# Peptides against a protein of PDB entry 2QAS: the designs that were tried, part 61

Target 1, 120 residues: chain A of PDB entry 2QAS
Amino acid sequence: PPEDLMQYEAMAQDALRGVVKAALKKAAAPGGLPEPHHLYITFKTKAAGVSGPQDLLSKYPDEMTIVLQHQYWDLAPGETFFSVTLKFGGQPKRLSVPYAALTRFYDPSVQFALQFSAPE

## One batch from the design tools (peptide; made by RFdiffusion4, then SolubleMPNN)

Design b2_p19_3_s3 (from b2_p19_3, 9 letters changed)
Fold by OpenDDE base, seed 3:
Order: sequence, then C-alpha cells, then structure tokens
Structure b2_p19_3_s3 (fold): chain B 120 residues (1-120), chain A 19 residues (1-19)
Amino acid sequence: as target 1 above (120 residues)
Amino acid sequence: ELAELERAGQEALAEQLSE
C-alpha cells in the first residue's frame, strides 16, 4: 500500500488529545464541570514528564487512573501538561501529567471514551 | 470496553476518598 508520509494517524491522535485538554480547561474554569460530568483519566506513570510523590507513583508502576469529580484542587491545564492536587490517604498530593502520557479518558456521565497510544 | 473504564474509575475514586 502507499506510504503515508503525512503521518495522518498521529495528527488525528494529537487532535483527540486536544479534547482532553479542552475538557480540563472547562473543569478548571469557575464553577467547574457542569453536573453530572466528571472525568476518569488514565496515564502511564513512567512516561517522560510525569511527576508526583515518589511513594504514590511507586504504587502504580505502569498506569494510574485519577478521578476529577468533587475532590480535586488547583487544577492547572497547561498547553503540554496539566497538574492537579488530589488526596490520597487523606493527604493532598500534586501530580503533573503530560497529555502525551495519557492512555484513556472517560466521562461516565455520558459514556464518552477516548484511548491513546502512550510511550511505553 | 466501558465496564473496565468504569471499574478503573471507581477503584481510583475509592483510593482518593480513603482516609
């Protein structure tokens, strides 16, 4: 078959990562997400750019899912990565996740799902 | 598989809510 020199599939995947970024920006706006929308975000914990408490990341050597619903703070969706504070064991912990590290995105309220190929 | 997505989210939520 003809060789794709345009890398269309990669372009499409990047566009879909843009959906996650846009959704997080809506979540970070005053008032947060409109009820009942909430987000399940899964990412590769060892991907380049992922940062957070070592003790926490060590518990999830491959992938980790975080939930943005009621208890999340200081959500900061940047252009290449987002950061957010969540509680684990009752303690607030800051995570920074590049959009390129994402593997899954899901909004249960409307059953909207996206899957991505992230670096191993 | 949506069921897996939901399960992963619920497990994560439980972890985040644990004291």
Scores: peptide ipSAE 0.680, ipTM 0.943, DockQ to the pose 0.940
Fold by OpenDDE base, seed 5:
Structure b2_p19_3_s3 (fold): chain B 120 residues (1-120), chain A 19 residues (1-19)
Amino acid sequence: as target 1 above (120 residues)
Amino acid sequence: ELAELERAGQEALAEQLSE
């Protein structure tokens, strides 16, 4: 079979990561996401650039899913990573997640799902 | 598998809502 020297699959993956980034930017805008939209975001906790409380990340040695629905604060979607404050055990905790660390993105309201290859 | 996605989200949501 012919070799794909263009790396189209990688380009497509990057484009799809752009969807996540765009969605998060909408979520971060005033007013947040239009109801009933909300986001389930799964990422590799040991991926390069992932940052958060060690105790929290330790609970999820492989992947972690976070939900952006009603209880999220200071969502900051950057160009290469996003950060957000969520509560766990009633305590606010800041997470920083590179888009490259994402493995799944899901909006249950419309059943829109994306899956990504992430470093292990 | 959408059911898995939903389950993961619900579990995560429960964790985030726990006190």
Scores: peptide ipSAE 0.677, ipTM 0.942, DockQ to the pose 0.926
Fold by OpenDDE base, seed 2:
Order: sequence, then structure tokens, then C-alpha cells
Structure b2_p19_3_s3 (fold): chain B 120 residues (1-120), chain A 19 residues (1-19)
Amino acid sequence: as target 1 above (120 residues)
Amino acid sequence: ELAELERAGQEALAEQLSE
């Protein structure tokens, strides 16, 4: 078959990452996500740009899933990464995750799922 | 697999809600 010199698949993946960004922006808006929507976000913890408490990231050496549903604070969806405060063991932790580090996105309420290839 | 996605989320949620 003919060679794709446009890299359409990569373009499509970037567009889909845009869906995550848009969803997070909705979540960050006043009132948060419209019920019953909530998000399961999985990312490579060692990907460039990922930051957070060392102990937490060490606990998840490969991938980590975070949930934006009941308790999340100061969600800040930027253009290249988002940051959010979540509690772990009752302690608030700030995470910063580039969209490029994402491997999965899921909204259980409507069973909407996306999968991505993140850098190793 | 949706089942796996759900399980991963539930496990993560449990972690975030634990005291």
C-alpha cells in the first residue's frame, strides 16, 4: 500500500489528546463536570514533564491512574500539561502531567475510552 | 478492554479515598 507521508495517524492521536484537554477544561470550569461524568486518566510516570511527590511516583514506576470524581482540587488544564491536587493516604499531592504522557482516558459514565502511545 | 479500564479506575479511586 502507498506510504503515508502525512502521518495522519499521529495527527489523529494529537486530536484525540485534545479531547482529554477539552474534557479537563470542562472539569476545571465552575461546577466541575456535569454529573455523572468523571474521569479515569492513566499516564506514564516516567515520561518527560511528569512531576509530583517522589514517594508517590516511586510507588508507580510505570503507569499511574488517577480519578477525577469525588475529590480533586485546583485542576489546571494548560495547553501542554495539566496539574491537579489529589489526596493519597489523606494527604494532598500535586501532580503535573503532560498530555503527551497519557496512555488511557476513560469516562465510565458513558464508557468513553481513548488509548494513546506515550513516550517510553 | 472496558473491564480493565474500570478496574484500574476503581483501584485508583480506592487509593485516593483511603485515609
Scores: peptide ipSAE 0.679, ipTM 0.943, DockQ to the pose 0.947
Fold by OpenDDE base, seed 1:
Order: sequence, then C-alpha cells, then structure tokens
Structure b2_p19_3_s3 (fold): chain B 120 residues (1-120), chain A 19 residues (1-19)
Amino acid sequence: as target 1 above (120 residues)
Amino acid sequence: ELAELERAGQEALAEQLSE
C-alpha cells in the first residue's frame, strides 16, 4: 500500500489525546466534573515524563489506571502533561503523566472510551 | 471491551480508597 508520509494516524491520535486534556481541564474547573461523570485513565508507567513515588510505580511495572471521581486533589492539567494527587494506602501521592503516555481513557457514566498507542 | 475497562477502573478505585 502507499506510504503515508503525512502520518495521519499519529495526527488523529494526538487529536484524541486532546479530548483527555479537555476533559481534565473541565474536571479541574470550579465545581469539577458535572455529575455523574468521572474518569478512568490508564497510562504506561515507564513512559518518558511519567513521575511519581518509586514504590507506587514499581507496583505497576507496565500500566496503571487511576480514577478521578471522589478523592483527587490539586488536579493540574497542563498542555503536555497533567498532575494530580491521589491516595494509596491512605497516603497522598503526586503523579505527573504526559498525555503521550496514555493508553486508555474511559468515562463509565456515558460509556465513552478512547484507546491510544503509547511509547514502550 | 467495556467490561474490561470497568473492571480496571473498579480495581483502581478500590486501591485508591483503601486505608
């Protein structure tokens, strides 16, 4: 088949990553997400730019899913990555995740799902 | 597969809510 020198698939992936960014910005706005919307976000823990507690990331050597519903703090959706504080074992932990590291996005309230190709 | 997505989320939620 013909070579795609435009890299359309990558462009489409980036556009869809923008949906996640936009959703997180809505979540970070005053009042948070409109109920009953909430987010399941999965990312590659070894992807470039991912940062967080070593113990936590070690527990999830490949992928990790986080939930933004009731207990999340200081959500900061930047242009290339977002950061958020979540509790694990009762302890608050800060995670920073580039949008490029995402592999799945899901809002159970409306069953909206996105899948992404992320760096290995 | 929506069931898989839901399962993953529920497992993650349980982890975040555990103390």
Scores: peptide ipSAE 0.676, ipTM 0.942, DockQ to the pose 0.944

Design b2_p19_3_s4 (from b2_p19_3, 5 letters changed)
Fold by OpenDDE base, seed 5:
Structure b2_p19_3_s4 (fold): chain B 120 residues (1-120), chain A 19 residues (1-19)
Amino acid sequence: as target 1 above (120 residues)
Amino acid sequence: ELEELRAAGEAALAEQLAE
């Protein structure tokens, strides 16, 4: 097959990452996501730009999934990364995750799923 | 695939809800 010098697949993947960003912006809006929508977000914990508690990230040396459903706070979806506060062991923890670090996005309520390539 | 996605989320949710 001919060489794709436009890198359309990469463009498409970036666009799909935009879906996640848009979804998070909806989640961050007053009132949060419309029920019953909620988000499962998986990311590479060692990807560049990922930050959070060392103990938590150490627990997940490869990938980590976070859930935005009932208990999440201060969701801040930026243009290149989002940050959110979640509880682990009853303690609030702040995570910052670049969209480029994402590997999976899933909304179980409507079974909408996306998968992404992320740095190892 | 969807089963794995579901399972990962449910496990994560359980962790986030655990005290």
Scores: peptide ipSAE 0.627, ipTM 0.931, DockQ to the pose 0.945
Fold by OpenDDE base, seed 3:
Structure b2_p19_3_s4 (fold): chain B 120 residues (1-120), chain A 19 residues (1-19)
Amino acid sequence: as target 1 above (120 residues)
Amino acid sequence: ELEELRAAGEAALAEQLAE
């Protein structure tokens, strides 16, 4: 078969990562996400650029899922990564996650799901 | 596999809500 020198599949994957970025920007806007929308985000904890408390990341050596619904603060969706504050054990923890580290995205309210290839 | 997706999220939510 002909060789794809355009790398269309990679371009398509990047476009889909853009959906997550856009969704997070909506969540960070005044008023947050429109009810009942909320987000389940899964990422590789050892991927380059992932940052957070050592104790928390150690608990999840492979993947971690975070939920943006009831309790999340200072969501900051940048162009290459997003950061957010969540509570664990009643204590606020700051996480920074590159979009490239994502493996899954899901909005249970409308059952919208995306799957991505990530390092490791 | 949507069931796994849902389960993972619900487990994560429970952890985030726990004191």
Scores: peptide ipSAE 0.626, ipTM 0.932, DockQ to the pose 0.941
Fold by OpenDDE base, seed 4:
Structure b2_p19_3_s4 (fold): chain B 120 residues (1-120), chain A 19 residues (1-19)
Amino acid sequence: as target 1 above (120 residues)
Amino acid sequence: ELEELRAAGEAALAEQLAE
């Protein structure tokens, strides 16, 4: 097949990362996501810019999935990364995840799924 | 594929809800 010098696939992936950012901004708005929408987000824990408790990240050496549904706090979707507080073992923990670190996005309520290639 | 996505999320949800 011909060589794609435009890198259309990369452009499409970047555009789709924008969907995740937009969805998170909706979730962070007053009232949160409209029921029954909720989000499953998977990311590479060793990707550049990922930050959080060492014990938590060590538990997931490759990828980690977080859920934004019942209990999440201080969701802050920035332009290049988002931050959120979730409970693990009953303890609140803050995570910061660049959109570039994402590998999967899923909304079970409507079975909307996205997959991404992320650097290790 | 979708089943795997669902299972991963449900497992994560269970962890976040457990105390």
Scores: peptide ipSAE 0.627, ipTM 0.932, DockQ to the pose 0.947
Fold by OpenDDE base, seed 1:
Parts: sequence; C-alpha cells; structure tokens
Structure b2_p19_3_s4 (fold): chain B 120 residues (1-120), chain A 19 residues (1-19)
Amino acid sequence: as target 1 above (120 residues)
Amino acid sequence: ELEELRAAGEAALAEQLAE
C-alpha cells in the first residue's frame, strides 16, 4: 500500500487524546464532572514523563489504571500532561501522567471507551 | 472488551478506597 507521509493515524490518535484532556479539564472545573460521569484512565507506567512514588509505580510494571470518582484531589490537567492526587493505602500520592502515556480511557456511566497506542 | 475495562476500573477503585 502507498506510504502515508501525512501520518494520519498519529494525528487521529492525538485528536482522541484531546478528548481525555478535555474531559479532565471539565473534571477539574468547579463542581467537577456532572453526575454520574466518572473516569477510568489506564497508562503505561514506564512511559517517558510518568512520575509518582517509586513504591506505587513498581507495583505496576506495565500499566496502571486510576479512577477519578470518589476521592481525587488537586486535579491539574495541563496541555501535555495531567497530575492528580489519589489515595493508596490511605496515603495521598501524587501522580503526573503525560497524555502520550495513555492506553485507554473509559467512562462507565455512558460506556464511552477509547484506546490508544502508547510507547513501550 | 467492555467487561475488561470495567473490571480494571473497579479493581483500581477498590484499591484507592481501601485504607
């Protein structure tokens, strides 16, 4: 097949990552997400730019899923990455995740799902 | 596929809520 010099697939992936960014920005706004919406976000823990407690990340050598529903704090959705504080073992942990590290996004309330290709 | 997504999220949620 002809060589795609436009890299359309990559552009499409980035556009879809924009949906996640937009959703997180809505979640970070006053009042949070409109009920009953909540987010399941999965990402590659070893992807470039991922940051968090070593003990936590080491527990998930490949992928990790976080949930933004009941308990999450200081959600900060930037242009290239987002950060959020979640509790694990009753202890608050700060995570910073580039949108490029995402592998899947899901909102159970409306069964909306997205999958992405992320660096290994 | 949706079942897998749901299961992963529910497991993650349980971990985040556990103290």
Scores: peptide ipSAE 0.624, ipTM 0.932, DockQ to the pose 0.958

Design b2_p19_4_s1 (from b2_p19_4, 9 letters changed)
Fold by OpenDDE base, seed 1:
Structure b2_p19_4_s1 (fold): chain B 120 residues (1-120), chain A 19 residues (1-19)
Amino acid sequence: as target 1 above (120 residues)
Amino acid sequence: SMEYDRQMAEAAAELKALF
């Protein structure tokens, strides 16, 4: 195939990451997600910009999936990353995840799924 | 599961094709 100097695939991936950003902004808005919508978000834990508790990230050296349904707090979807507080082992932990680190997104309520390439 | 991953990939491809 001919060489793609426009890098359309990357553009398309960025556009699709925008869907995740928009969904998270809906989740962060007053009232949160409308039932029964909830979000499964998978990301590369070693991707640049990912931050969180060392013990937690060490437990998931490759990928980690978080669920945003009932047990999340202070969701803050920024323009390049989102942060959220989740409880692990009963303890609140703050995670910060760049959208570029995402590998998959899923809303089981309507079976909406996205898959992304993410840096290792 | 492998089936889950396949379904996700297909869903993503379908959505991407709309752009």
Scores: peptide ipSAE 0.021, ipTM 0.529, DockQ to the pose 0.055
Fold by OpenDDE base, seed 3:
Structure b2_p19_4_s1 (fold): chain B 120 residues (1-120), chain A 19 residues (1-19)
Amino acid sequence: as target 1 above (120 residues)
Amino acid sequence: SMEYDRQMAEAAAELKALF
């Protein structure tokens, strides 16, 4: 078959990661997401750039899913990663996740789902 | 459309309970 020197498939995948970033920016805006929208974000916990409480990350050695609905604070969606504060054991914990570490994105309110390949 | 993985859904529920 013809060789794709443009790498269109990779560009398309990068564009879809942009959807997640855009959705998180909407979530971080004043007032948060419009109800009933909320987000399930799944990522590889050992991927480069992932940081957070060691006890929490060690509990989920492969993948972890966070829910952005009612109990999250200081969501900061940057250009290459986002960070968010979650309460664990009653204490606020900061989690930082590169978009490249994502494996799934899901909004149950409209059953919108995306799946990504991520580095191990 | 894609379906949310059942195992990930269960993991999400477990994590949510910790918050």
Scores: peptide ipSAE 0.025, ipTM 0.607, DockQ to the pose 0.121
Fold by OpenDDE base, seed 4:
Structure b2_p19_4_s1 (fold): chain B 120 residues (1-120), chain A 19 residues (1-19)
Amino acid sequence: as target 1 above (120 residues)
Amino acid sequence: SMEYDRQMAEAAAELKALF
């Protein structure tokens, strides 16, 4: 096939990462996501910029999925990463994830799914 | 604290880290 010097596939991937960012911004707005929408977000735990409890991230050396439905706090979707507080063992833990680290996004309420390539 | 009971943490992770 002819060489794509524009790298349209990468552009499309970036655009789709924008969907995740937009969805998280909706989730962070007052009132949260409209029922029954909720989010499953999978990311590479060793990707650059990922920050969180060391023991938690060590437990999931490759990928982990967080669920944003009823038990999350202080969701802060920035321009390049989002952060959120999740309770782990009853204790609140702050997790920060760059959008570039994402490998999967899923909203089971409408069966909307996205997949991404992320750094190993 | 970033330290917590491993068993409790694992149980919580099963609820938060699915699929």
Scores: peptide ipSAE 0.024, ipTM 0.564, DockQ to the pose 0.122
Fold by OpenDDE base, seed 2:
Structure b2_p19_4_s1 (fold): chain B 120 residues (1-120), chain A 19 residues (1-19)
Amino acid sequence: as target 1 above (120 residues)
Amino acid sequence: SMEYDRQMAEAAAELKALF
């Protein structure tokens, strides 16, 4: 096959990461996601720019999945990363995840799934 | 409880198994 000098696959991946960002922006809007939509987000915990509770990240040395449905606060979807507050052991903790660190996105309410490659 | 607990972790793990 001919060589793709346009790097269409990379552009498509970026566009799909944009879907995650857009979904999170919907989730962050007043009233949150329209029910029954909710989000499962998987990311590489060692990726550059990931920050959060040390004990939590240590527990998941490779990948971690978070569920955004009813137990999250102050979701802030930025342009390059999102942050969200989750409670662990009764303590609110801020988690920040660059979109580039994502490996999976899933909305089980409609079985919509995306997969991504992420830097090691 | 409004915390990331065992039930949420199990749900996350279940999702991971779908891939």
Scores: peptide ipSAE 0.027, ipTM 0.629, DockQ to the pose 0.471

Design b2_p19_4_s2 (from b2_p19_4, 10 letters changed)
Fold by OpenDDE base, seed 1:
Structure b2_p19_4_s2 (fold): chain B 120 residues (1-120), chain A 19 residues (1-19)
Amino acid sequence: as target 1 above (120 residues)
Amino acid sequence: SMAADLEMAAARAELESLF
């Protein structure tokens, strides 16, 4: 097949990552997500730009899934990455995740799912 | 899908155990 010099597949992937960004911005607004919406977000823990507590990231050397429903604070969705505070063992921990690191997004309330290719 | 629901439910249970 002919070579795609436009890189349409990559454009489409980035557009779909925009859905996650938009959803997180809704979640970060006053009042949070409209019930019963909540988010499962999976990402590659070793992808460039991922940061968080070493003990937590070491526990998940490949992928990690976080749930944004009840126990999350200070969600800050930027243009290239988002950050959020989660409590592990009662201790608040800050995670920063580039949208490029995402591999899955899921809202079980409406069974909406997205999958992405992310750096290894 | 049903498979996705089950997988995410399992992930939730694991994550909740850390909290």
Scores: peptide ipSAE 0.034, ipTM 0.654, DockQ to the pose 0.093
Fold by OpenDDE base, seed 5:
Structure b2_p19_4_s2 (fold): chain B 120 residues (1-120), chain A 19 residues (1-19)
Amino acid sequence: as target 1 above (120 residues)
Amino acid sequence: SMAADLEMAAARAELESLF
């Protein structure tokens, strides 16, 4: 096939990352996501810009999945990354994840899924 | 799909068990 100098695939992938961002912004709105919507987000833990509890990131050296359903707080979807507080063992833990680190997005309520390439 | 949901749920369950 002819060379794609426009790099449409890359643009499309960026747009799809925008879907995740938009979804998170909805989730961050008052009242959170409308039931039964909830989000599974998978990301590369060693990707640049990822930050969180050391023990957590150590346990998941490749990638990990978080779920935003009923127990998440202070979701802050920025333009390049989002941060969120999740409780584990009753302790709040703050995670910060660049959208570029995402590998999977899934809303099982409507079976909507996206997959992304992320840094190794 | 349901399969995908189960996979994702399993991953989350493991995460929650960490702490």
Scores: peptide ipSAE 0.037, ipTM 0.662, DockQ to the pose 0.131
Fold by OpenDDE base, seed 3:
Structure b2_p19_4_s2 (fold): chain B 120 residues (1-120), chain A 19 residues (1-19)
Amino acid sequence: as target 1 above (120 residues)
Amino acid sequence: SMAADLEMAAARAELESLF
C-alpha cells in the first residue's frame, strides 16, 4: 500500500490548532467574543511550556479546563502560546498555555468542538 | 454531543468552586 510521505494528517491537526489560536485572537480583540460565544479550553498541565500557580497545577496533575466567558482578563494569544488571568480564590493568577498542550476546545454556544493529542 | 455538554458543565462547576 502507498505510504503518505506528505504527513497530511499532521498538517490537518496543525491547521485545527490554528483554529484555537484564531478564536483566542478574536476573544482578545476589543469588545471580546460576540455574545453568546464563549470558550472551554482543556490542556495537559504537565506539558512543556505550561506555567501557572503551583497550587492550581498541583490540584490538576493531568489536565484542566478553563472557561473564557465573563471572568478572565488580559488574554494574550501569542503565536506559540496564550496567557490569561483568572481569579482563583478571589486572587488573580496568570496562566500560560502552549497551543501544543491543548487537548480539547469547545464553544457551547454553537456546539463546536475540537480534540487534540498532547504530550503528557 | 450531550456527553460533551455534560463534561463541560462539570468542568465549569469545578472551576467555579475555585473562584
Scores: peptide ipSAE 0.036, ipTM 0.655, DockQ to the pose 0.077
Fold by OpenDDE base, seed 4:
Structure b2_p19_4_s2 (fold): chain B 120 residues (1-120), chain A 19 residues (1-19)
Amino acid sequence: as target 1 above (120 residues)
Amino acid sequence: SMAADLEMAAARAELESLF
């Protein structure tokens, strides 16, 4: 096929990352997501800018999926990354994830799914 | 898809077991 000098796929990926950011901002708003919406977010744990507890990241050396439904706190969706508090082993721990590290986004309530290419 | 549902369900169960 012809060479795509416009890089449309990359532009589309960037736009769709914006959907994830917008969804997280809705989740962070007062009242949270409207029932029954909830989010599964998968990311590369070794990607640049990812930060969190060593035990959590060591358990998932490649990819990790977090669930935003009942057990999350202080969701803070910024412009380039989001942070959230999760309970791991019964203890609250802070996780910070750049949107560029995402590989999958899923809302099972409406079966809405997105996939992304993330850097190693 | 069914594959996505099963995969996400498994991920949810694993994560929730850590709480």
Scores: peptide ipSAE 0.037, ipTM 0.653, DockQ to the pose 0.093

Design b2_p19_4_s3 (from b2_p19_4, 10 letters changed)
Fold by OpenDDE base, seed 4:
Structure b2_p19_4_s3 (fold): chain B 120 residues (1-120), chain A 19 residues (1-19)
Amino acid sequence: as target 1 above (120 residues)
Amino acid sequence: SMEYDLEMEQARAELKALF
């Protein structure tokens, strides 16, 4: 097949990462996501810039999925990464995830799904 | 796909158990 020197697929994926960022910004706005929308976000836990509790990240050495529905706090979607507080075992824990680390995005309410290639 | 949806449901159940 012809060689794509423009790397259109990569450009498209980068653009679609913008969808995740935009969705998170909607989720972070006052009132949160409109019901019944909620978000499943999967990311590579060892990707550069990922930060969080060592015990949690050690439990998921490859990738993990977080669900943003009801029980999430202080969602802060920046330009290159987002951070969010989630409860694990009843304890609030802060995660910081670069958009480049994402591998999957899913909103079950409308069955909207995206998949991405991540650096790690 | 159904496979993808099932993966998400499994992830939901696993994450819910952490709360």
Scores: peptide ipSAE 0.039, ipTM 0.665, DockQ to the pose 0.092
Fold by OpenDDE base, seed 3:
Structure b2_p19_4_s3 (fold): chain B 120 residues (1-120), chain A 19 residues (1-19)
Amino acid sequence: as target 1 above (120 residues)
Amino acid sequence: SMEYDLEMEQARAELKALF
């Protein structure tokens, strides 16, 4: 088959990552997500640009999943990464995750799911 | 796309225990 010099597959993947960014922007707006929507976000913990508490990232050396429903604070969805404060074991932890590090996105309320490939 | 994913359900159960 002929070479795809336009890189259409990569374009499509980038567009789908844009859905996650858009959803997080909705979640960060005043009032948060409309009930019963909530987000499960999975990412590679060793991917470039991922930052967070050492103990947490060490516990999940490959991937970890976070939930954004009602126990999240200071969600800041930027253009290339988002940051959020979550409680683990009752302790607030700040995470910063590039969209490029994502491997899964899921909203159980409507069973909407996306999968992505993410290099380390 | 949209579909039920058992892996996501498993992740949900595990994650709830972290909070």
Scores: peptide ipSAE 0.045, ipTM 0.683, DockQ to the pose 0.087
Fold by OpenDDE base, seed 2:
Structure b2_p19_4_s3 (fold): chain B 120 residues (1-120), chain A 19 residues (1-19)
Amino acid sequence: as target 1 above (120 residues)
Amino acid sequence: SMEYDLEMEQARAELKALF
């Protein structure tokens, strides 16, 4: 088939990544998400720009899913990445995840789902 | 906590089933 020099699929993916960014900004605002909304976010742990504790990332060598509902702190959604503090094994851990690393986004409360291509 | 970790694993599995 003809070569797509415009990379329309990538443009569409980036637009949809904007939905995740906007949702996280709502979650970070005072009062958080309106119940029962909550977010399942899946990302490639080895993607460029992903950072967190070595032991945690080693436990999830391919993909990791985090849930933002009640037990999250200091959510900071930037323009290219977000960071958040979650407790694993009772210990707070700071994660930083570029939107480009995302592979899945889901809000079970309204069954809204997105999936993305991400680096291998 | 272990309960939280288990919840995360379960949530991950359920989400994976949707795709």
Scores: peptide ipSAE 0.038, ipTM 0.631, DockQ to the pose 0.603
Fold by OpenDDE base, seed 5:
Structure b2_p19_4_s3 (fold): chain B 120 residues (1-120), chain A 19 residues (1-19)
Amino acid sequence: as target 1 above (120 residues)
Amino acid sequence: SMEYDLEMEQARAELKALF
């Protein structure tokens, strides 16, 4: 096949990562997501720019999924990454995840799913 | 609550298993 010098596939993936960013911005708005929408976000825990509790990231050395429903705080969807506070074992933990680290996005309420190739 | 945390953990695990 002919060589794609435009890198259209990468452009398309970036555009779809924009969907995640937009969804998170809706989730961060007052009142949160409209019921029954909620988000499952999967990311590579060792990807560049990922930060969070050492114990938690050690527990999930490759990939982990977080759920944004009911209990999430201070969701801050930035331009290149988002941060959010979630409870694990009753303890609030702050996570920061670059959009580039994402591997999956899922809203089970409407069965909307996206998959991404994260940096190795 | 701990009940909620457990529920979320179960949900995360289930979803991960689907992919």
Scores: peptide ipSAE 0.044, ipTM 0.637, DockQ to the pose 0.427

